# Peptides against a protein of PDB entry 7RZF, part 74

Target 1, 358 residues: chain A of PDB entry 7RZF
Amino acid sequence: PFQEEHLKQLYKIVPIKDIRNLYVTFPIPDLQKYYKSNPGHYLGHLIGHEGPGSLLSELKSKGWVNTLVGGQKEGARGFMFFIINVDLTEEGLLHVEDIILHMFQYIQKLRAEGPQEWVFQECKDLNAVAFRFKDKERPRGYTSKIAGILHYYPLEEVLTAEYLLEEFRPDLIEMVLDKLRPENVRVAIVSKSFEGKTDRTEEWYGTQYKQEAIPDEVIKKWQNADLNGKFKLPTKNEFIPTNFEILPLEKEATPYPALIKDTAMSKLWFKQDDKFFLPKACLNFEFFSPFAYVDPLHCNMAYLYLELLKDSLNEYAYAAELAGLSYDLQNTIYGMYLSVKGYNDKQPILLKKIIEKM
Target 2, 358 residues: chain A of PDB entry 7RZF as posed
Amino acid sequence: PFQEEHLKQLYKIVPIKDIRNLYVTFPIPDLQKYYKSNPGHYLGHLIGHEGPGSLLSELKSKGWVNTLVGGQKEGARGFMFFIINVDLTEEGLLHVEDIILHMFQYIQKLRAEGPQEWVFQELKDLNAVAFRFKDKERPRGYTSKIAGILHYYPLEEVLTAEYLLEEFRPDLIEMVLDKLRPENVRVAIVSKSFEGKTDRTEEWYGTQYKQEAIPDEVIKKWQNADLNGKFKLPTKNEFIPTNFEILPLEKEATPYPALIKDTAMSKLWFKQDDKFFLPKANLNFEFFSPFAYVDPLHSNMAYLYLELLKDSLNEYAYAAELAGLSYDLQNTIYGMYLSVKGYNDKQPILLKKIIEKM

## One batch from the design tools (peptide; made by RFdiffusion4, then SolubleMPNN)

Design b1_p12_8_s4 (from b1_p12_8, 7 letters changed)
Fold by OpenDDE base, seed 5:
Structure b1_p12_8_s4 (fold): chain B 358 residues (1-358), chain A 12 residues (1-12)
Amino acid sequence: as target 1 above (358 residues)
Amino acid sequence: MNYDIYAVVYLL
């Protein structure tokens, strides 16, 4: 475990690949015994959220960050880490202190709002869905994984322990939040821009790095992180499926898609699943327009339209993805292709939102 | 998957 002398440290690391990453790491207690409540996952869900008012949304709006991952990471037995990892833009590399300030502002927002039972319930529901409809894994890998996790979970729970949440523990959420403080931070910046500016070499891999103490003034700046009014808790995820009913196979079910609607403006084919029996569907739409590919201008306009449409749908994309829904939008020589895939229960909601944006 | 739907829509 890191001692006080290992905290408030900045590492400037030279990568082999041309990458720009920021790692903000906090030592936390071992949360393994709290797997039924999983407070680190709760915080990771919020800190790593990509919706409106999220940390990522704000950092993207500034042009500083491309992606963000937040969550608990296993250390060794008896301790863990909470890590916020971001992919930095070139501009973001110049604003690392401000990025970390925004992280602490978001953490402060989480403290101010306190633990939310509805967020826990959402995580519980998502994980329950993921468990219930888990895909088959390769037996060798699965067996090896199960054998490994038997060291951490009771035999009776070994299959469920990584998924099924049972207990809302606001006290544990607060306990972890109390560890996410500037005085406990370890910062690593990974960039080729540090080449020739390092003074140390890592023993095992020869990675060039520099270690510096974070100035007390910077720590104080982060400690005084105020509430940023741009940060908001996510809204409830409306895409979480609740109905998993599998309709019985129709007696006259065709092995191929059947034309069930034919009109001057639309054709509809339907195929019931006769193989997998999952509460999932694929909705595929082909929109035909005589203008889509008539000339280079129209082709480019159709492309730009779809890019703008995708951008306008970003607010729903993440929430849908979390709930096991996805969509795809593509240009075709005939017009546009839309696909909506995942749990059938909430597909109409996602489809409606897509169509309303079109 | 429970079902596949393929729809063609003509935009005029």
Scores: peptide ipSAE 0.086, ipTM 0.751, DockQ to the pose 0.707
Fold by OpenDDE base, seed 4:
Parts: C-alpha cells; sequence; structure tokens
Structure b1_p12_8_s4 (fold): chain B 358 residues (1-358), chain A 12 residues (1-12)
C-alpha cells in the first residue's frame, strides 16, 4: 500500500499516443469483502454520473473534459484504489488544479447529502437487470473469467457476486468518502506536452515521467473546497425497467414485419419477436421530408440539426443508457432515421423525450 | 427483442 510519502504526489507522464488524461487516485481499504454492498460502486456511480448537475456535466460545460470515469480499482490483496479519470481537452490541461477542485467540491456535496438509499436501490436494480438478461458469452471466455473470479468469491455466489447487491451500508460509503480527501491524493497527468520536461524513466516500459510534490497551498485549496451550487445529486432514473413481461405470440404472427397502419402521413410495420423472447424492443422511425436532401444547404442544415439534437439529448440519454436503453439518430436521403432500442418498458419515455426535443 | 417496430412518418 502507499505510505504517506507516496501521497500528495503529482506525476507528469509522457504517453506514446497523443492523449491527454488526468488520473486522480486515492488509496482505499480492500472492499472485496463488501461486494454485497459495494460502496465503491455506489460512489463510482455518482462521481461518474453524466446527468445534469454531475461532475462531468460541469467540467464539460467549462470545456475542460470530454469523458469521466470514477470507481474502485483493484490494487493488491488488502488494498484498493478509488480513481477518477478524465479525458482532458487542450484547455482542460491548463486547468488541472481547477478540475481537481471541482472533483473535491462534488465529493463534498456527496458528504453533505450523505448516503442515499434510493441511489443504492437504483444500482441494485440496474445490476439485477444486467444479471437477469445477461447475454450468452463464448464458453471459453466465460469459463476463464469464472475461474478467475473464483479466487474472490464463494463458489455458490461466483455467478452473482459481480452483479447482485444485497445490503445498503451507509457506514461503508462514508468510510470510502472519508478516504477521498486531498491529503490522500495521487495525481497523474498524461500528456505529450511534458516531452523533454521529465527527469525519470519507468523501468519496464521506458515511460518518461516527472514526479513532484503537490504544493501545500494547492492541497489546502482543495481541502477548502466549498459546496458548488451547480452540483446536484442525479434525479431518479425513470428508465430503469420494472416490467419484464413477454407478451404471448400472436396467432397470426408473420415471419416478416406486418403493415398494421397505413395512412397518408404514416406507415407502421410490426413484428413480434419469435426467437429471443426478451423484454426488449427495437423501434425504428424513418422521417421523410421533401426538404432534407433537396440541395447541399438543406442537407447540411439537416446534419447540423441532428448534431445539435444529439448534443441536447446527451445528459438525458445517459440515464437511459444506464438502464439498457439506447437511441440512434442519422440523416438519410429522405430525411432522418431514429432508432430506440432496449428494454421495452421505458422506451415510450425515451421516445417521448426525443420527440419533445425534436 | 420482444418486438420490432418500423414506422415511416412523413413530415410535411
Amino acid sequence: as target 1 above (358 residues)
Amino acid sequence: MNYDIYAVVYLL
């Protein structure tokens, strides 16, 4: 495990690829024994959230970050890490201290709100859905994976242990949150901008890096992170499916899509699933407009419209994606194509939201 | 998938 001398360190790392990444790492206790409550997953879910009022939403609004991942990472036996990783923009590379300040502001918000049982319940429900409707894997890969995780879980639970949450443990959430402090931080910045500015070489891969102590003033700035009023807990995920009923096959079910509605303004084809019997659907919409592809200007306007629409849906679509819903929007020579896929229960909600934004 | 829906909508 890291000792005190390994904390409050900044690493400037030169990558082979042109990438800009920030890793903010905290040493945490080994959470493996707490897999039934998985407090690291709870915190990862919130810190890594992409919805309105999230850490990512704010950092994206600043133009500093493209993507964010938060969660626990295995170390060695007896210790773990909590890591917040972001993909930095060029501008974000100049604002690393402020990005980390925002991370601590969000963590402070989580402390102020305290552990939320409803958030745990959402994680539990999401994981239960993921387990219940898990796709078939290739046997060789699956058996090798299971053989590996047998080192960590009882034989009786080996299939469920990565998925099924059982216990809400606010004490463990608070325990992990208490480790997410500036005094415990290790920061790594990965950028080609450090080329020729490093003084060390990693032994195994020859990675060039520089190690520096984080100034006490910077640590103190992060320790004094206030509550940023822009940060909010996510709203309840309305897309989590609760109905998994599979409707019986219609007696007149055709092997091909049947035309069930034909009007001057719309045609509707329907095909019931006769193969997979999953509580999932695929909704495909082709919108025809005589203006969409009439000339290069209209074509480009239609393209820009869809890009703006996708951008406007991004934060909202994240909650749907977590719940196993996805959408796709594409330009066609006739207009636009919309696809909504996933669990059928909440597809109407997602579809409605997309149409309201259109 | 429980069902596939394909809809064509004419936008005027």
Scores: peptide ipSAE 0.088, ipTM 0.758, DockQ to the pose 0.712
Fold by OpenDDE base, seed 3:
Structure b1_p12_8_s4 (fold): chain B 358 residues (1-358), chain A 12 residues (1-12)
Amino acid sequence: as target 1 above (358 residues)
Amino acid sequence: MNYDIYAVVYLL
């Protein structure tokens, strides 16, 4: 466990690979016994959220961050960490103090709003879906995993403990939020820009690094983080499936896709699942355009169009991804390809939004 | 844009 002398420290680390990462780490109590409420998962869900008004959305809008992950990490028995990790842009590397300020502004927003039972319920529902439709794992790996987690969970709950939330515990959420303070922070910046600027070498791997105390002025700046009006709690996730009904096999179901619609402008093939019997579907659309690949200019315009479309869908697509929906957009020599996959219940919503944006 | 839409819908 970290002592006070290990807090408020900045580590500048030279990577082997050309990567730019920021790690903001907080020591937290061991939350293992609270697996039924999982307050660290609740906070990780919100801090790591990618939707409008999220921490990531704001940091991306500034051009400072590419990706963000927030959550609890195991340490050893008796302690854990909460870690916010971001992939930094070159510009973001110059704004690390301001990035961390925004992290504390978002955390302050979470304190101001207080624990939300509806957010917990969404996490519960998502985890229940993930458990119910969990894929088969390799027996050896699965058995080894289960054997390991038997040290932490009752035998009766060992299969469910990592998934099923049972108890909304706002007190525990607040308790963890109270640990996410500037006075408890450890910061690591990973960048090749620190090459030749380090004074220490790590013993085991020879990693070059510099350790510095974070100035008290910077800590105070983070302690005085105000409410940033750009930060909002996410909206309810409309993509969470609620209907898992599996339609009976049609009597005329073919083992191959059947042409069910043929028009001058479209053909539609359908194949019912006769093997897996999951409440999932795969929708594939191929759009043909004589302009898509007519010349290099049109080809590049079609590419740019899809990149812009994907970018415009990112925040929206995140909510779908959390709910087990995915989409794919690709250029083809004939036009474009769209795929929508996942739980069939909410696929029409995602598809409609994609088509409306197109 | 004249798009020929080929939709292959696989229900998995």
Scores: peptide ipSAE 0.080, ipTM 0.601, DockQ to the pose 0.121
Fold by OpenDDE base, seed 1:
Structure b1_p12_8_s4 (fold): chain B 358 residues (1-358), chain A 12 residues (1-12)
Amino acid sequence: as target 1 above (358 residues)
Amino acid sequence: MNYDIYAVVYLL
């Protein structure tokens, strides 16, 4: 779709909202026929990863980026895009070339490591879990979605095609990686700071923009991206559930939580699920402290403690969330509240990590 | 197993 003249272009775009975004776009082949291997999802999982040694982790450490999303995007029949989108800080807006350099350093790391079958297996397992335990959707929306995807997938696979991975195809991963090069890049920077500095108006929406060629020196700088030793592949996700056993209902199961432990220091209530029959649980903990809300100083100290605790848990939070686990930490007038929700199999691992950080 | 656990812990 894009010819050589449409590559190595920089777009400076004026938004209506006060937002700062960077879009780094690569034209890629149509991957639709490869849905069973989904090489674009594999690369999106790694490039969009938020754990230690990730692209986002490094860019956050520099104060340049708030969030990052990487993945394939549909264009039209016969072509797609791979897009890396970041939410920029004010400082990040000044370091766009350096941000893109780090993107190419990470991509170079992926080339050096080569395709990893274990990463594909994790994506396969995550998607299989998501499919197997998918919540019921509103019939109208679901029917409309299914009707749309019937144009892309065989009828027999239409329900599974967006989820189930079957084939590890390192050749296709390498093929997509070979398209993620500086010579193939299109860059769009979205910021109000370009107001009054644009020379073009988009025909349909009236969006003001400027188009510039990216200097050859900048392209060469990105082509010579070295291996940055800060970038690492993610570790294996320990939170991926493997046990989905549903225990039978107890004969004396109450419709309400039963008090199963009562001590001077703790009370414990238990309620078995009698409604949904899912391999999920909700663990709720209320910690009482007479000091948590005694005065404004203690209240602010308790708040600060929870913010620091959340920050210290960020490494595990992303991996847990990918695996369908979540936690919440809140201040209460009596102390603190902790909830852990999701697949019951790996909840003890997440809970243990939270308690060890407390 | 979908279960709700509610625990109250008194911190001294």
Scores: peptide ipSAE 0.057, ipTM 0.722, DockQ to the pose 0.797

## One batch from the design tools (peptide; made by RFdiffusion4, then SolubleMPNN)

Design b2_p13_1_s1 (from b2_p13_1, 9 letters changed)
Fold by OpenDDE base, seed 1:
Structure b2_p13_1_s1 (fold): chain B 358 residues (1-358), chain A 13 residues (1-13)
Amino acid sequence: as target 1 above (358 residues)
Amino acid sequence: LEVRERRFGPPLR
């Protein structure tokens, strides 16, 4: 485990690849025994959220960060880490202190709001869906994984322990959140811009790095992180499926799509699932426009339209993806293509939102 | 997104 002397450290690391990454790491207690409540997952869900009022949304709006991942990571027996990792832009590399300030402002928002049982319930429901409808894995990889996790979980729970949440534990959420403080931070910046500016070499991989103490003034700045009014808890995820009913196979079910509607303005093809028997559907729409590909100007306008449409749907895309829904929008020489895939229960909600933005 | 398995972390020494 890291001692106090290992905290409040900044590492400047030279990568082999041309990448820019920031790792903000907090030593935390071993949470393995709390797998039924999984407080690290609760915090990872909120800190790693991509919706409006999220940490990522604010950092993207400033042009500093492309992607964000937050969550627990195993260390060794008796300790873990909570890590917030971001992919930095070139501009973001110049604003690392401010990025970390925003991280602590978001964490302070989580402290002010306190643990939310409805957020836990959404995590529970999402994980239960993911478990129930888990895809088949390659047997060799799956067996090796199960053999590994048998060291951590009871035999009776080994299949469910990574998925099924059972207990809302606000006390444990607060306990982990209390470890996410500036005095408990380790910062690593990964960039080629540190080439020739390092003084140490890592023993095993030959990675060049520099270690520096974070100035006390910077730590104090992060400790005094105020509430930023731009940060909000996510809204309830309306895309979480609740109905998993599988309709019986029709007696006249065809092995191929059947034309069930034919009009001057639309054709509809339908095929019932006769193979997988999952509460999932694939909706595919082809829209025809004589203007879509008539000349280079109209082609570029149609392209720009879809890019703007995708951008306008970003507020829903993440919540839909978490709930096992996806959409795709593509330009075609005849117009546009829309696909909506995933659990059928909430597909009409996503489809309605797409159509309303069109 | 939650951090599950990261192959390349800074050296945890």
Scores: peptide ipSAE 0.012, ipTM 0.429, DockQ to the pose 0.101
Fold by OpenDDE base, seed 2:
Structure b2_p13_1_s1 (fold): chain B 358 residues (1-358), chain A 13 residues (1-13)
Amino acid sequence: as target 1 above (358 residues)
Amino acid sequence: LEVRERRFGPPLR
């Protein structure tokens, strides 16, 4: 386990690849025994959220970060880590102190709001869906994974323990949040810009790095992180499926799509699933416009329209993706193609939002 | 996104 002397350290690391990454790491207690509540997953879900008022949304708006991942990581027996990892822009590399300040502002927001049972319930429901409709894995990989996790979970729960949440434990969420403090931080910055500025070499991989103590003044700035009014808890995810009913196969089900509507303005083809028997659907729409591909100007306008439309849908895209819904928008020589895929229960909600933006 | 145990490179000891 890291001792106090190992905390408040900054590592500047030279990568082989041209990458810019920031790792903000906190030592935390071993949470393995609390797998039924999984407080690290709760915090990872919120800190790693990509919706409006999220940490990532604000850092992206500043032009500092492209992607963000947050969550628990195994250490050794008796301790774990909580890690926030971001992909840095060139500008973000210059604002690492400010990025970390925003992380602590978001964590402070989580402390101020306290543990939310509805967020836990969403995590529980999402994980239950993921377990219930899990794809088949390659037997070799699956067996090796199960053999590994048998060391951590009861035999009766070994298949469910990584997925099924059972207990809301606000006390454990608060306990983990209490470990996410500036005095308990380890920072690693990965960039080629540190080439020739390092004084150490890692023994195993030959990675060049520099280790420095984080100045007390910087730690104090992070400790004094105020509430940033731009940070908000996510709204309830309206895309989480609740109905998993599979309709019986029609007696006259054809192996090919049947034309079920034919009008001057629309044709509709339908095929029932006769193979997978999943509560999923694929909705495909082709919109025809004689103007979409008439000349180079109209082609570019149609392209720009779709890019703007995609950008306007970003607020829903993440929540839909978490719930196992996806959409795709493409330009065609005839007009536009829209696809909506995933669990059929909430597809109408996503489709409505897309059409309202259009 | 939750960091599921992607085999990160060696732990920075």
Scores: peptide ipSAE 0.011, ipTM 0.424, DockQ to the pose 0.084
Fold by OpenDDE base, seed 5:
Structure b2_p13_1_s1 (fold): chain B 358 residues (1-358), chain A 13 residues (1-13)
Amino acid sequence: as target 1 above (358 residues)
Amino acid sequence: LEVRERRFGPPLR
């Protein structure tokens, strides 16, 4: 485990690849024994959220960050880490202290709101869906994985322990959240801009780095992180499937798509799943317009339209993806293509939102 | 996206 002398440290690291990353790491207790409540997952879900009012949404709006991931990471036996990792823009590399301030403002928002049972329930439901409809894995890899996790979980739970949440433990959420403080931070900045500015070399990979103490004034600035009114908890995820009923196979089910509607303005083909028997559907729409590809101007306008449409749908894209729904929008020489895929239960909701934005 | 060493969640794109 890191001792006090290892905390409040800044590492400037030279990568081999041209990447810009920020790692904000907090030592936390070993949460393995709390797998049934998984408080680190709860916090990772919120800190790593991409919806409106999220940490990522705000940092993206400033042009500082492209991607954000947050969650628990295993250390060694008896301790873990909570890590927030962001992909930095060139501008973001100049604003690292402000980025970290925003992280602590979001964490402070989580403290102010307290643990939310509904958020835990969403995590539980999402994980239950992921478990229930888990794809088949290659036997060799699966067996090796199961053999490894037998060291951590009871034999009876080894298949479920990674997925099934059972207990809402607000006390454990607060306990982990209390470790996410500036006095407990380790910061690593990864950028080629540190080339020739390092004084140490890592033993195993030869990675060049510099270690510096974070100034007390910076730590105090982060400790005094106020509530930022731009940060909000996510709204309830309306895309989480609740109905998994599989309709009986029709007696006249065809092995190919059948034309079930033919009008002057629309044709509809349908094929029932006769192979997988999953509560999933694939909706594909081809829209035809004589103007889509008539000249370079119209072609570019159609392209810009879809880019704007995709941007306007970003608020739903993440929540849909978490719930196992996806959409795709593409320009074609004839018009546009829309696909909606995933659990069929909430597809009408996503489709309606797409059509309303169009 | 949540980064877990215990990869619970949708695959990070």
Scores: peptide ipSAE 0.013, ipTM 0.514, DockQ to the pose 0.188; fails the geometry check
Fold by OpenDDE base, seed 3:
Structure b2_p13_1_s1 (fold): chain B 358 residues (1-358), chain A 13 residues (1-13)
Amino acid sequence: as target 1 above (358 residues)
Amino acid sequence: LEVRERRFGPPLR
């Protein structure tokens, strides 16, 4: 485990690839025994959230970060890490201290709000869906994985332990949150901009790096992270499926899409699933406009329209994705294409949101 | 270090 001397350290690392990454790492207790409550998953879900009022949303709005991932990482037996990893912009590389300040402001928001049972319930429901409709894995890989996890879980639970949440444990959430403090931080910045500015070489891979102590003033700044009013807990995910009923195959089910509606303004084709028998659907819409590709101006306007539409839908996109729904919007030479895919139960909600923004 | 976080990876093309 990291000792105190290993905390409050900054690593400047030269990558082989042209990448800019920030890793903010906290040593945490081994949470493996708490797999039924999985407090690290709860925190990873919130810290890694991409919706309005999220950490990522704010950091993106500043142009500092492209992507964010938050969660627990296995260490060795007896310890874990909580890691917040971000993909940095060129501008974000100049604002690493402020990015980390925002991370601590978000963590302070989580402390102030306290553990939310409804968030746990959403995580539980999402994981239950993921387990129930888990894709078939390659037998060799699956067997090897199961053999590995048998060291950690009871035989009776080995298939469910990575998915099914059983217990809301606010005490464990608070315990992990208490470890996410500036005094426990390890920071790694990965950028080619550190080339020729390093003084150490890693023994195994020859990675060039510089190690520096984080100044006490910076640690204090992070310790005094106030509540940023821009940070909010996510809203309830309205896209989580609750109905998984599979309708019986129609007696007259055709092997190909059948035209079920023909009007002056619309044609509707339908094909029932006769192969997979999943509570999923694919909705595909082709919109025709004679103006979409009539000239370069209209083509660019149609493109701009879709980019603006996608931007306006970003608030729903992440929540829908978490719930196993996806959408796609594309320009065509004839107009526009919309696709909505995933669990059929909440597709009408997502479709309605898309159409209301159009 | 692939933290295999359950990246909702883009659908495998």
Scores: peptide ipSAE 0.011, ipTM 0.453, DockQ to the pose 0.173; fails the geometry check

